# Designs tried in a protein design run: peptides against a protein of PDB entry 6DSZ. Part 10

Target 1, 361 residues: chain A of PDB entry 6DSZ
Amino acid sequence: NYVVTAQKPTAVNGCVTGHFTSAEDLNLLIAKNTRLEIYVVTAEGLRPVKEVGMYGKIAVMELFRPKGESKDLLFILTAKYNACILEYKQSGESIDIITRAHGNVQDRIGRPSETGIIGIIDPECRMIGLRLYDGLFKVIPLDRDNKELKAFNIRLEELHVIDVKFLYGCQAPTICFVYQDPQGRHVKTYEVSLREKEFNKGPWKQENVEAEASMVIAVPEPFGGAIIIGQESITYHNGDKYLAIAPPIIKQSTIVCHNRVDPNGSRYLLGDMEGRLFMLLLEKEEQMDGTVTLKDLRVELLGETSIAECLTYLDNGVVFVGSRLGDSQLVKLNVDSNEQGSYVVAMETFTNLGPIVDMCV

## One batch from the design tools (peptide; aimed at target 1 V335)

Design b1_p10_4 (made by RFdiffusion4)
Pose (drawn by RFdiffusion4):
Structure b1_p10_4 (pose): chain A 361 residues (1-361), chain P 10 residues (1-10)
Amino acid sequence: as target 1 above (361 residues)
Amino acid sequence: LQEHLKEMQE
């Protein structure tokens, strides 16, 4: 027999922003399935540079540039457990994606977990963290000689884990995650020590959270902490400091995705399965000692995009809406809600044949 | 909200 592609996969599973082509090159990297798309934000709008194609299902896609690098290094993990670090190199008149490092990191003894694979990267590029199998947190230290991507497993006493994030602004690599056991689910803190290959007691106390907490947000350096998005209550956790708001405006649909807007983290974007688009706020309270603190949380609805699996703010009040169940699109957010109450205006839609349930000729 | 959106446009 013989199989050909009549149409590339159109559903968007992942999208990230960063400086990948050159410095201050606002790149939008869109992950479909086996395809990877790279764009440069120009005055025209989204203009592509190179659409590559991999022999794998892109499951983790993150950007970073470690200590003393020219441009961000891209990291990709295949669902069949193929890990690689890539680098856009336009040295010549052509384009080549050099593979700085690669290595298969499948464990012969783990069970894939509910909520699938998670790929997290250290705030200061100390290591790559993986959550492939239950009870096994895999660490991949980041240096130069680790070109044949080597790795080691730590053990995780917490068996059922929902979402994991690296915390900003800590003495060393620290992890914040939501896990489940009997008696509801909780949030616990750990410290990754890649010198002894162990877990150390984390920065702060284990808190009880909402029963349906589904997302953890890594809050940047000026504030520090973690934001946990459940079904009904949005909570902020940072050591002893703790804030939460529970607007009934949210319970109607589960919040699925989040995206950081400002570098400060004062504004975030949220998405519903009903197709909404929220703005999560961390309002500031500059005090007498020239320091900045955080006072409250406020969520107010912006309008509605399409159902988003990915979410990314690009530039000049524009957000790329990566839709898996429908057309992905481009959106302009305006201060003046011109028509009705929607601060959201569609600029461009991308044909997504969506989940093809049935068809005929 | 309008102030935050204004800052977002800048």

Design b1_p10_4_s1 (made by RFdiffusion4, then SolubleMPNN; from b1_p10_4, 6 letters changed)
Fold by OpenDDE base, seed 5:
Structure b1_p10_4_s1 (fold): chain B 361 residues (1-361), chain A 10 residues (1-10)
Amino acid sequence: as target 1 above (361 residues)
Amino acid sequence: LKEALAELES
């Protein structure tokens, strides 16, 4: 009886950075199927702190900091619709990951969306939003004293949502989403009323975006609004201002992931299906009244990495490239390019052993 | 780009 020690999953399906272990520590959290790995980012590299087995494949992993919390909490949703909010606690050498809240958010009725599970958190931590099923938006109100995650559904008229985010700087929680109908792809916004459990009209919409518009990036203040990424174009809209670029370089391969570098949303990392790493730059213009507006968008090729499933900027130009198809990497962004014109240097590589075939022999 | 990258190292 060879007990084949079940090989730990190595394919990365999610990553996030924040202050999970303490207010001061910078953490990298990596989702590998059912496994959560927690690291502290140090000058020497990644220091492993804890590994956590989850009761299912991690589908959503997001850090958030409710008002009055000193450190980030972790929201996890599994592919089987188990939701939890996790907190890191350490007492001396004893490390515990505690469940602050949990719940199952599965519906008995609904068509699971073909594009999979989307989970988002309101920047002001008022709610969690979930796109699990076509024509439904699930809301989990965030209440500090509630150990049970309760959810309700709001009906979406738009049956085919491609991507959705909460916007920043909104009085009420406001979603921005790309959807497809018979006429093409469009962007729409809705305000979410927790009290009435309904959508209200959002601040803006953009009909007939690029046919392959696939991602929404919510932009923090002072810019606000959203970036829409397509196959051929990147667009910005905030209700008052619209900008579009169509850099030829992005047509070569589909952008599949993004990560914000700056808290103010001035820079983003973009990864495509060929493993190219880009920087998206938001150029600011200061108006005479002191308001800051977006002047221009620019995309710059940084270099090549493993094909990213997820990207997360750490610190000091270091980026974690989480890969499902290849080896994950820590890479350094350099000011000067190498002889090949790349600004990317691999610092560390994490071998992906591929799919664990559970051969029951 | 150089300026943007330089800001990351600061």
Scores: peptide ipSAE 0.453, ipTM 0.937, DockQ to the pose 0.940
OpenDDE base, seeds 1, 2, 3, 4: peptide ipSAE 0.441, 0.437, 0.438, 0.446; ipTM 0.934, 0.934, 0.934, 0.935

Design b1_p10_4_s2 (made by RFdiffusion4, then SolubleMPNN; from b1_p10_4, 6 letters changed)
Fold by OpenDDE base, seed 4:
Formats: structure tokens, sequence, C-alpha cells
Structure b1_p10_4_s2 (fold): chain B 361 residues (1-361), chain A 10 residues (1-10)
């Protein structure tokens, strides 16, 4: 009996950082197909804590902290529409990943979206939103006592959603999304009514954005609003303020992932299809009334890495570069550039052996 | 950029 120890997947398809194991621990969570790897970030590097097999390919992996929780919970959605909320529990040396809630969120009717599964969590932890099918937005209310993840659908008039996020600082859960119609790509917002199970008109919209607008970044307070990333432009809108930049450097390759560095959304990491790592900078302006507004957007080239599928800032200028196409990396951002003008130094490289060819022969 | 990178070490 050759127990072909099926090689563990090495291609990274998602990563997130937060406080999952404890309130004090900084964790890196890595999704590798059906496997979840949990690390503690230490001054010495990544300490492995637990590896968990999932009942399917991880499609969504998000940390969130409901009101009254001391540490983050993990939402996972698989490509087969199995949803769960996971909690880390440790009792001495015994480590358990507890399923607090689960459910299958598959619909019997619907066209699976060509742009894949999108899962988002309201910053105030009121709901999870899922774009699984064209013309539908699925809502999972977040209720503390519910072990069964129940979902309902709200119909979207916009059939071709490119990306969607929940906005920050909204009285009601509010989504912001890029969609495409015959006239081009547009940004729209909707409020989500849990009570009425419908959309209400959102605070703003932006028609006729860049044709290749592909990503929405929800910006925390004090700025609020959203960043829209295209092929040629990066735009900001919050209902009151609009700002656009078109830095020539981003035209060279498509930006494919992003990660927020600062809790206040002042800095973001951007990765492109050539493995270039950028910092997006939000410059603040303090008004006489004490309001903070966005003054400017800047993009700075930091250096080159493996082609990122996902990025996550850890701490102390350390970034995890999760790669599907190449080796994943831990990189350090330096204050001073090297002789080549790079601010990026590779600390560790994690060999990607490629897709597990399930030789189902 | 330098200032932004210096803030990461705090």
Amino acid sequence: as target 1 above (361 residues)
Amino acid sequence: LKEALEELEK
C-alpha cells in the first residue's frame, strides 16, 4: 500500500491577517486550495500553529470580530458553497477549531458568476454578503446564537458585478460595487435592509468609470468611501469628494490584489501581474471644523516580488506575498532603497510545487 | 514615501 502522501497544496489562493488564536497574537492565515494554515507572527518569523483540512476549495476567507468577541472569528466559504464560521480554542496543548455556525448557501436557480465567488463582511459585523450568482446578492445575517447560517437573496438589477465591498461608517450596511452594462462600467451603492430584505438607494453612485475598473477598496473612517482601481486610473469617491489619479506606472501591468496597511486606510499595498509591489498613499487634509478629507492619492513603486494572488501586511514592514503562480514570500519593506531603487527585501521564500495534479487516474 | 515607510517600524 503506497500511501502516496498526497503532496500538500503549495499554491496560495488567499491570505488574511488578524487575531484569530488570541486577542494578543497576530496571525497569518493562508488558504491553499482545501487547506487552511494558521501561523503566529513572531519576531523570529512565522510559527505554525495548526493546519485544517476544509471540505472543499476555499473561495472566501475573512476574519471578523463581532461585538463582544475578544478575538476574531473566521468566515470561510468553499467553492461548493459550504459556509462556516470558525473559532480558535486552545485548552492547554489541545488546539481545536470550533465550528460556531455552518450552512450550505447554494441556490438551486442561478447562473454562477463568471468572475467567481465574492464574499464580504460588513465592518460592523451585521451581515455577510455573497455574490455567487448573476443578479443575486446573498445575505447571511450575523446573529450570535445561530449555529445555522441562514441566508436570503436580494435581487440585483445589475447582472454583471465585477467587485463589491461593504462601506465603512454607514448607518445601515451599505455595499459599493463596480458593475458592467452595455454603456460601460459604473460604481453604485446600495443600502441593505435586513428587515425588509431589500436594497435601498445608497448614498452615491459614479457612472462611467474606467472601462477596466476591476477592484473596490472600502476605505475606513475618517475618509470613508471607496477606492476604485482600474488599468489606467485609481479613483476615490465618498459621496462628497471625488479624486482621480492616472499614474503611468500602473499602465504597465494590471493591479490584481490589494491589502490595507493602516487601520485608518492611509496606506495600501498593491500587487500587479508582473509581481510589482506598490504602496498607495492617501494624504489627509484636516479641515477647520476638524473633519478629515482626502487631499491626494499617490502610488509609489516599492519593488518586485512573486506575482501576488493575495497580499497581507503583518507588522514592522513585513508583508506576506501569497502567490498562486510562483513562490510565496515574506518580504521586508525598508525605509531606504537598495542600489536598484527597491525597498523590498525577500526574507523567506516558500516553494510552490504547482497545482496538485490530482492524478485521479 | 520615506516617511510612510518609517511609520511601519513604529
Scores: peptide ipSAE 0.432, ipTM 0.928, DockQ to the pose 0.923
OpenDDE base, seeds 1, 2, 3, 5: peptide ipSAE 0.423, 0.416, 0.414, 0.430; ipTM 0.927, 0.926, 0.925, 0.929

Design b1_p10_4_s3 (made by RFdiffusion4, then SolubleMPNN; from b1_p10_4, 6 letters changed)
Fold by OpenDDE base, seed 5:
Structure b1_p10_4_s3 (fold): chain B 361 residues (1-361), chain A 10 residues (1-10)
Amino acid sequence: as target 1 above (361 residues)
Amino acid sequence: LKEALEELES
């Protein structure tokens, strides 16, 4: 009896950094199909803590910290629309991943969106938003006492949402999204009313953005607003200020992922389809009244990595490059470039053995 | 860029 040990999936389809195991530990969480890997980030590297099998392919994985929690909780949505909120508990040597809440958020009616599942969490932890189907925005209210994740849908007039995020610093939960209509791509905002279960007019909109605008980055305070990434341009808008750059270097390959480096949103990592790693810099201007405004945007090429499906900054210039197509990497960002002009050094490489073809026999 | 990278090592 050859027990063919089914090779564990090695392709990374998501990664997130936060404080999941404790308030003090820095964790890297990696999604590999149905498997969640939990690491502690140490000065010596990644220490494995736990692997968890999920009841389906992980489609969304986000850490969030509700008010009064000492550590982050984990939201997971599977490709089969099973949602859960997970908590890490350790009692001595016993490690348990506890399901705080769960639910199935599948709709019987709706066209699954061609751009796949998008899941976002309000920065103030008021709700989870899901774009699962065209013309619908699903809301899961976050209530501490509710073990059952209940969701409701709000109709979106915009049928073709490309990307969506919750904005920071909003009195009500506010989404910012790129959508496509027959006239092109546009950016719009909506406030989400939990009470009325409807959208209200958001603080701003930007019609006729770049045709290939593909990503929204919500920017924390003090800047607020959002960054819109296209093929040719990167734009910023916060309702009062608009900035745009068109660095020629980003035209060579499509940016496909991003990660915030600084809590204040001053720096971001960007990865493109050729494995180039960039830093997006938000330059500050201090006004006489002590207000901080965005002066400029800058993009700098750091170097080349595996083609990132996801990026996450860890600490001390170390970045995890989660790759689906190639080997995942831990890379170090150096202050000085090498002879090739690269600021990136590979520290560790994680071999990707390719997709497990489930041969249904 | 150099300043931005130096801040990561601090």
Scores: peptide ipSAE 0.432, ipTM 0.932, DockQ to the pose 0.915
OpenDDE base, seeds 1, 2, 3, 4: peptide ipSAE 0.420, 0.422, 0.414, 0.426; ipTM 0.929, 0.930, 0.928, 0.930

Design b1_p10_4_s4 (made by RFdiffusion4, then SolubleMPNN; from b1_p10_4, 6 letters changed)
Fold by OpenDDE base, seed 4:
Structure b1_p10_4_s4 (fold): chain B 361 residues (1-361), chain A 10 residues (1-10)
Amino acid sequence: as target 1 above (361 residues)
Amino acid sequence: LKEALAELEK
């Protein structure tokens, strides 16, 4: 019996940074198909802590910290709609990943969305939102003592959602989403009522955005609002302020992923289909009343990496580039450019052996 | 950009 040790998956399909192992540790979590890898970020590099096998392909992986938790919890959703909330526990040398809650969130009725699974967490940890099926938004209330993830659906009038996020700084959980209808693509917001299990009108909408608007970035306070990324334009809206830029450099290749660098949302990393790495900068304007508004948006080319499926800023200008199509990388952002004008230096490269065809033999 | 990158090393 040759136990062909199935080659471990190497293609990265998700990555998240946070404080999962402890409040003090900075962690990098990497999703490779059914495999979750947990690292501690150190001055020397990535220290492996644990690997976890999941009962399916990881479709959503998000860290969140409910009120009263000392460290982050991990939400996982698989492609087969198995949801869990995981906690890291260490007792001496014994490391356990504890399932705090679990559930299957599959619906018997619904058309699976062509754009795949979207999972989002309210910044105030009130709920998880899932776009699994067209015309439905699934809500998982986050309750501290509930070991069973119970979900309910809210009907969406908008059948073709492209991307969705929870907004920051909202009294009620509020989603912002790009959707397509026969008239084009639009941005809309809804408040989510947990009590009534319905949508209420959100604070703002933006009709007729760019036809290829594909990503929503929720911007933290003090700015609030959202960034909408298209093929040719990047726009910001918070209900009171609208800004748009159309930097020619982003027209060369489609932006496919993003990651927030600063907790206040002043900087983002953007990756495109050519492996170009950009920084999106939000410049502040302080008003006389102490309010902070967005002055402008800028996009700067940092350099070239592997084609990112996901990006995550670690610390000290170090970025993990998770790649599905190529080798994943740990890269350093330098203050000064090299002779080629690049601010990016590869520190480590992680070989991608390609798609593990699960030959279920 | 240089200032933005310099802030990452703090």
Scores: peptide ipSAE 0.437, ipTM 0.929, DockQ to the pose 0.923
OpenDDE base, seeds 1, 2, 3, 5: peptide ipSAE 0.429, 0.428, 0.424, 0.437; ipTM 0.928, 0.928, 0.926, 0.929

Design b1_p10_5 (made by RFdiffusion4)
Pose (drawn by RFdiffusion4):
Parts: structure tokens; C-alpha cells; sequence
Structure b1_p10_5 (pose): chain A 361 residues (1-361), chain P 10 residues (1-10)
């Protein structure tokens, strides 16, 4: 027999922003399935540079540039456990994606968990963290000689884990995650020590959270902490400081995705399965001592995009809406809600044949 | 560069 592609996969599973082509090259990297798309934000709108194609299902896609690098290094993990670090190199008149490092990190003894694979990267590029199998948190230290991607497993007493994030602004690599056991689910803190290959007691106390907490947000350096998005209550956790708001405006649909807007983290974008688009706020309270603190949380609806699996703010009040169940599109957010109450205006839609349930000729 | 997204009025 023989199989050909009549149409490339159109559903968007992942999208990230960063400086990948050069410095201050606003790149939008869209992950379909086996395809990877790279764009440069120009005055024209989204203009591509190179659409590559891999022999795997892109499951983790993150950007970073470690200590003393020219441009961001891209990291990709295949669902069949193929890890690689890539680098856009336009040294010649052509384009080559050099593979700085690669290595298969499958464990012969783990069970894939509910909520699938998670790939997290240290705030200061100390290591790559993986959550492939239950009870096994995998660490991949980041240096130069680790070109054949080597790795080691730590053990995780917490068996059922929902979402994991690296915390900003800590003495060393620290992890914040939501896990489940009997008696509801909780949030616990750990420290990753890649000198002893162990877990150390985390920065702050284990808190009880909402029963349906589904997302953890890594809050940047000026504030520090973690934002946990459940079904009904949006909570902020940072050591002893704790804030939460529970607008009934949210319960109607589960919040699925989040995206950081400002570098400060004062504004975030949220998405419903009903197709909404929220703005999560961390309002400031600059005090006498020239320091900045955080006072409250406020969520107010912006309008509605399509159902988003990915979410990314690009530039000049524009957000790319990566849709898996429908057409991906481009959106302009305006201060003046011109028509009705939707601060959201569609600019461009991308044909997505969506989940093809049935068909005929 | 700073973002162009502003908080909507109340």
C-alpha cells in the first residue's frame, strides 16, 4: 500500500513567541502535528521564513536563550519521546535549522499520566523538566557538553499531578505544581537539586486549592509567585501572601489556556471552551519605599475569539488565536469597545478543517 | 517594548 498527505494538518496544538530568527525578531512558532511553522512579525502582518517538518508529533515546544547566547534556542519533544534543541541559522543565503542537541528520553518503566506530557524550562535556563510518567519527574541539565541529550529521573511521591511550572525569582530551581490524591487536590512546592539528584523541601507551605484546579501560571520576577486557575476561583499563591477572586462569570466554561501579556505579568489572557477571551489583572500598589507590590485580582471579559488551544499576544494590541477545534485567527484588541461589548475584532482567519468527524465524496 | 494593550474602562 502507499499513503500520501493530501492536506497538511491544519489544527493548531501549540504556539510560542520569542526571538528565534535574530535578536528582536518577533517570531510566531506554530505547532500543527508533524509540521512546524516559523513567522516574523512584520508591518505586513505574519510573514513566514521557513516551514520545516519533523518525524514526530510535537508535544512540547518552548523557547529560551541561556546564559550568553545570541538568539533563543528552540526545544521540541516528540510524543514518542524524541527531544532536541534547535537553532535558526541564516548564516548563508539559505536557511538551516541546526540540531545543537538531541536524545530519546523514554523510560522503560513509567505509565503516561492523565493530562499528558508537560515540558517546563527553568526561568534562567538551568534545566529542562519533564512530566512524562506518573511519579517520575525527569531532569535534563543544560550545559554545552550535553549534546547527546542525557537525562536522569528523580522520584515524585506525588502520584497524580495536574500541571507543573517553574517558579520565578527563587534561590535555586523550584517547582510549583497541583497534584491529586484522596481528600481533594493540593499545591506543593519542591526544589530541584541537579547536584544531588533529589528533591528538597520547597519554598512555602502546601496549600489546599480548588477541586478542579487545572492550570498553574509562572508569575514573573517583579511580583513572583504562582497563579492557579480552577473552574470557579482564580487564586494567587506566593509564600504567605494569598489572593483569590471567584467571579460567577467564569464557571459556565472551564478555562483552558493562558498567555502572558506584559513582561511584568500585570495582564494575562484566558480562554474558555465556550470561545471567550478574558483579561486577568494583577493590579499594582507602588508603596513608599519605591517598591512595587500586588494588591488584587480582577477578571473582566474582553469578548470572544474562536475556541483556543493556544494563545499568544504578538505586538501592537494583536493576539494570535491558535484554534484546534476551529479556524485559527488574528485578533485586534481595542481600548474603545466600538460595537456591543466585544473589545475583540477579527483581522484574519486561517482555514482549519478542524476535527474531521465524517466525510463523503 | 511595552505592550499596546490597555485595561478597559470600568
Amino acid sequence: as target 1 above (361 residues)
Amino acid sequence: PPSAIEVPPP

Design b1_p10_5_s1 (made by RFdiffusion4, then SolubleMPNN; from b1_p10_5 with P1K E6Q)
Fold by OpenDDE base, seed 4:
Structure b1_p10_5_s1 (fold): chain B 361 residues (1-361), chain A 10 residues (1-10)
Amino acid sequence: as target 1 above (361 residues)
Amino acid sequence: KPSAIQVPPP
């Protein structure tokens, strides 16, 4: 019996940070195909805590904290539509990953979307939203007592959704999405009614955005609204304020990932297809009434990394660069540039051995 | 200097 020790996957296809192991621990969670790696972020670097095998390729991995939970829970959706909510429990030296809820969310009807699986969680933890199929938005209500993840579909009139997020600060769960029609790409919002299982009209829309608008970033309070990333432009909209920038530097390569740095949404990391790392800055203006508005958007080039599939800010200017195409990295953001004008210094590099071809022999 | 690289307050 040759136990071919299948090489562990090294290509990163997702990463997230939060407080999964405890309320106090800062964790980095890394998805590598079917493998979930859990680290504690320390002053000395990443401390491995647990590795978990999943029953399929991880397609969605998101941390969320329902009201009354002391630490984050983990939502995972696999490429075969197996959904679970996981909890970390430690009892002495025994570490258990507990399935709080699970379900299969596959539909027998619908065309799988060409842009792949999108999974999002409402910031108030009212629901999970899934774009799995064209013309459908799947909702998983988040209920504390339910061990079975039950889902329902709402019909989307917009067949070609590019990206979707839940907005912050909304009385009802509200999605914001980029979609394409014969006239171009547009941004629209819908409120999601759990009671009626339907969409209501959202607070705003923006028709005729950039033709290559590809990403939606939900901005937390006090700004609210969303950022739309294109190939040539970055736009902000919250219903009341609109702002667009077209920094020439982003035209050189397509931005493919983002991560929020500040809890208030004042800064975002952006990664492009050339491995360039940017900071997007939201400049605040305080009004005389105490309201906060967006004054300006700025993009600053920080340096170069491996081509990011995912980015996550950890702490103290340390960023994890999850790469599918290259080596993943821990990088340090520095206040002062090096001799090459870069503000990015590689701290650690994780060799990517390439795609594990599961040759089931 | 990119003002962006200020470590977020803890």
Scores: peptide ipSAE 0.047, ipTM 0.776, DockQ to the pose 0.157
OpenDDE base, seeds 1, 2, 3, 5: peptide ipSAE 0.006, 0.025, 0.027, 0.036; ipTM 0.398, 0.664, 0.617, 0.714

Design b1_p10_5_s2 (made by RFdiffusion4, then SolubleMPNN; from b1_p10_5 with P1A E6Q)
Fold by OpenDDE base, seed 4:
Structure b1_p10_5_s2 (fold): chain B 361 residues (1-361), chain A 10 residues (1-10)
Amino acid sequence: as target 1 above (361 residues)
Amino acid sequence: APSAIQVPPP
């Protein structure tokens, strides 16, 4: 019996950064199909801590910190609709990944969405939202004492949701989403009532956005609101302020991923289908009343990397570029450009050996 | 220098 040691997956399909192992440790978590890799970010690079096998392909992976937790918890949803909340525990040299809660969130009825699984967490940790099926938004209430992830569905009138996020700074959990109808693409918001298990009218909407608007970025306070990324334009809206830019440089290739650099949402990394890395900048204007408003949006080309499936800013200008199609990279952002005019330098490259064909023998 | 690369203050 040749146990063909199944080659470990190398293609990255998700990454997140936070404080999972401790309150003090900065972690990088990498999803490679069914495998979760946990690293500590150090001055010397990525220190491996643990690898975890999951019961299926990781479709959603998000860190969140409920009130009263000292460190982040990890939400995972698999492509087979197995949900779990994981906690890292270390007792001396023993490292355990503990399941705090789990559940299967599959519905017997519903059309799986063609754009795949979307999972989002409310910034105040009130709920998890899932777009699994067309015309349904699934809610998992977050309760500290609940070991069983219970979910309910709210019907969405908008059948073709492109992307969805929870907004920051909302009294009630509020989603912002791009959807398509016969008239084009639009942005809408809904408040989510846990009590009534329904949507209420959200604070704002924007009809007739760019036809290829594909991503929603929720912006933290003090700005609030959302960024909508299209093929030709980047727009900001928070209910009171609207701003749009159409930098010619983004028309060359479709932006496919993003990651927030600053906790206050002043900067975002953007990656396109050609492996170009951009910085999106939100310029502040302080009003006489002490309110902060968006003055302008700018996009700057930093350089080229592997084609990112996911991006994660770590620390000190270091970025992890998770690639599905190419080699993943650890890159440094530099203040000064190299001789080629690039601000990006590869520090480490992680060879992608291609898709593991699960030969079910 | 592009303002983009200012390392966030620690």
Scores: peptide ipSAE 0.034, ipTM 0.742, DockQ to the pose 0.145
OpenDDE base, seeds 1, 2, 3, 5: peptide ipSAE 0.009, 0.007, 0.024, 0.021; ipTM 0.430, 0.563, 0.648, 0.645

Design b1_p10_5_s3 (made by RFdiffusion4, then SolubleMPNN; from b1_p10_5, 4 letters changed)
Fold by OpenDDE base, seed 2:
Structure b1_p10_5_s3 (fold): chain B 361 residues (1-361), chain A 10 residues (1-10)
Amino acid sequence: as target 1 above (361 residues)
Amino acid sequence: SASSIQVPPP
């Protein structure tokens, strides 16, 4: 009887940062297939707190803070449509992960989207949005007083959604999405009515974006709006301001992940399929009336890392590079470049043993 | 069947 000790998964398929263990702790949460690893970010590095086994492959992992919560809650959706909301509780040395809510959000009818599962949370924590199936947008209302989270579907006319986010600073929950039709790729917005369980017309749209537009980044206030990332271009739109750049350096490899560095949305990390790490910078212009507008967009090459599946800016220029294909890394961003022109220094490397082939013996 | 997420009893 060979007891094959099942090796723990090492390939990272998601990472998030926030205040999950306490209001004061900065956490890094790492999804490795069916495993969730929870770390506290310290001046000495990553302190492991707990590892949690999930009832399936993690497909969505998002931190959110409902009003009146002192710390973030964790939303997880698995590839088999098992949803849960988790809370961290510590009592002395005893650490518990409490399930605040759980359920299966699978529909009996629908085509699973080829671009996979998308899960998003409204910045004001009014709802969770799920794109699971073509032509459907699932809404999970986040009501504190409701002991039963009743999800519902809204029909989406746009059958081929590439990416979707909730916008910031909207009176009603508002989604922004890239979709493809026979005429190309487009950006559209919809307001989500919880009351009527329908979409209303959003504040803006942009038809005929770049053909390879693949990612939406919702930009927080004061800028608002969204960044659309393509193969050749990066565009900003907020309804009133449009700005596009086409830096030649991004054409060499497809940008596959992003992470916000500054809470105000002034900087974003971008990772491409070759492991190049970029900084996207939003330059502000302060108007005489005190309004802040976008003046310019620029992209800077920081250096090279492992091929990122996910990026997470931690603190003090430290970035976690979660890799599925290679070793995950902690890297330091320096102000000054080295002799090779790189601003990136590897601090720690986490060996990836490759995909766990489920050998069904 | 409506997709529902149940809140476990405390």
Scores: peptide ipSAE 0.265, ipTM 0.867, DockQ to the pose 0.013
OpenDDE base, seeds 1, 3, 4, 5: peptide ipSAE 0.076, 0.239, 0.217, 0.084; ipTM 0.785, 0.858, 0.847, 0.799

Design b1_p10_5_s4 (made by RFdiffusion4, then SolubleMPNN; from b1_p10_5 with P1R E6Q)
Fold by OpenDDE base, seed 4:
Parts: C-alpha cells; sequence; structure tokens
Structure b1_p10_5_s4 (fold): chain B 361 residues (1-361), chain A 10 residues (1-10)
C-alpha cells in the first residue's frame, strides 16, 4: 500500500489575522484548499501552532469576536456549503479546535453565483451574511447558545451582486453591495431585519458607479461608509460624504485584494494582478464639532510582491502576501525605499508547488 | 516619504 502522502496544498486561497489562540496572541490563519494553518506571529517570524483538515475547500474564512468572548472565533464556509464556527482551546500541551456551531447552508433551489461564494460578518456580530446564489442573501443569526447554524434566505432583487460587505456603525445590520444591471454597476445599501427576515431601505445608494467596480471595503468608525474599488477609480461614500479619485497608477493592473492596516480604517493595502502592492490612505479632517470627515484619498505604490490572492497586515510593517498563482511571502514595509524605489522587502518566501490535482485514484 | 509606511506604534 503506497500511502501516497498527498503533498500538502501550498496555494493560498485565504488568509486572516486576529487573536484566535488567545486574547494576547496575534495569529495568522492561512487557508490552503482543505487545510487551515494556524500561526502565532512572533518577533522572529511565524510560529506554527496547528494545522486543521476541513471537510472541503475553504471558501470563506473570517475571524469575529462576539460580545463576551475573550478571543476571536473563526467562521469557515466550504465550497460545498458546510459552515462552522471554530474555537481554539488549549489545555496545557493539548490543542483542540472545537466546533461551537455547524450547519449546511446549501439550498436546493438557486443559481450559484458566477462570482463565487461571498461570506461576510456583521461588525457587531449580529449575523453572518452569505451570497451563494443569485437573487438570494442568506442570513445566519449569531446566537450564543446555538450549536446548529440556522439560516434563512432573503430575496435580493439585484441578481448580479459583484461584492458585498456589512457596514460599520449601523444601528441595524446593514449591507453595502455593488451590483450590475443593464444600465451598469451601482452601489446600494440594505438594512437586514432579523425579526421580519427582510431587507429594509438602507441609508444610501450610489447609482452608475464605474463599470468595472469590483470591490467594497467597509470603513470603520469614525469615517464609516464604504470604499468602492474599480479599474480606474476608487470612491468613498458614507451617505453624507462622497469622494472619488482616479490615480493613473491603478489603471495599469486590476486591484484584486485589499486588507485594512489600521483599526480605524485610515490605511488599506491593495494588491493588483501584477503583484504591485499599494497603500490606500484616508486623510481625516476634524470638524469644530469633533466630527471626523474624510478629507482626501491617496494611493501610494509601495513595491512588488507575488500576485496576492489575499493580503493581511500582521504587525510592525510585516505583511503576509497569500498567493495562489505564485509563492506566498512575508514582506516588510520600510519607511525608506531601496535603491529601486521600493518600500517592500521580502523576508520569507513560501514555495507554491501548484494546485494539488486531487487525483482520485 | 510616503507617510503611509509609518507603522503606528503598537
Amino acid sequence: as target 1 above (361 residues)
Amino acid sequence: RPSAIQVPPP
């Protein structure tokens, strides 16, 4: 019996940073197909803690901290619609990944969306939202004592959702999404009623955004609102403030991923299809009444990395570049540029051996 | 200097 030790997957399809192992530990979690790798971020680099096999390809992986939890929980959705909420527990040397809740969220009806699975968590941890099928938004209420993930669908009139996020600072859970119709691409918001299991009118909308608007970034307080990233433009809207930039440098290649650097949403990493790494900056203006408004948006080219599938800022200017197409990297952001004008230095490179074709023998 | 790379102190 040749136990073909199936090579471990090396292509990264998701990454997230948070406090999963403890309240104090900074963790990097990496999704590699069916495998979850858990690291502690240290001054010396990444310390491996645990690897977890999942019952399917990880499609969504998000950390969240419900009220009263001391550390983050992990939501995972697989490509076969198996959902779970995981908790890390350590008892001495024994490390257990505990399933707090699980469920299958597959529908018997609906067209799987061409843009794939989108999973989002309300910043206040009231619900998980899933765009799995065209014309449906699935809601998983986050109840503390429920071991079974129950979901319901809300009909979404907008059939072609491109991206969706929950907004910050909303009294009710509020989604912001880019959708396409025959007139172009638009941004809309909806409040999600858990009680009525329906959408209510959201605080704002923006019709006729850029034709290639592809990503929504929810911005934390004090700014609130959302950033919409297109091929040629980056726009901000929060209901009261609108701002758009069209930096020529982003036209060279499509931005495909983002990650928030600052907890207050002042900075975001952006990665494009050429492996260019950018910083998006939100400049604040403090009003006389103490309100903070967005003054300006800026984009700065930092350097080049592997083509990012996902980005996550760790600490001290260290960024993990998760790559599906190339080698994943730990990179350092430096204050001073090198001789080539790059602010990015590769610290570590993780060889990508390519897709493990599951040769079903 | 891109002001962007100033890591806020932890």
Scores: peptide ipSAE 0.040, ipTM 0.738, DockQ to the pose 0.158
OpenDDE base, seeds 1, 2, 3, 5: peptide ipSAE 0.005, 0.028, 0.034, 0.026; ipTM 0.406, 0.656, 0.657, 0.636

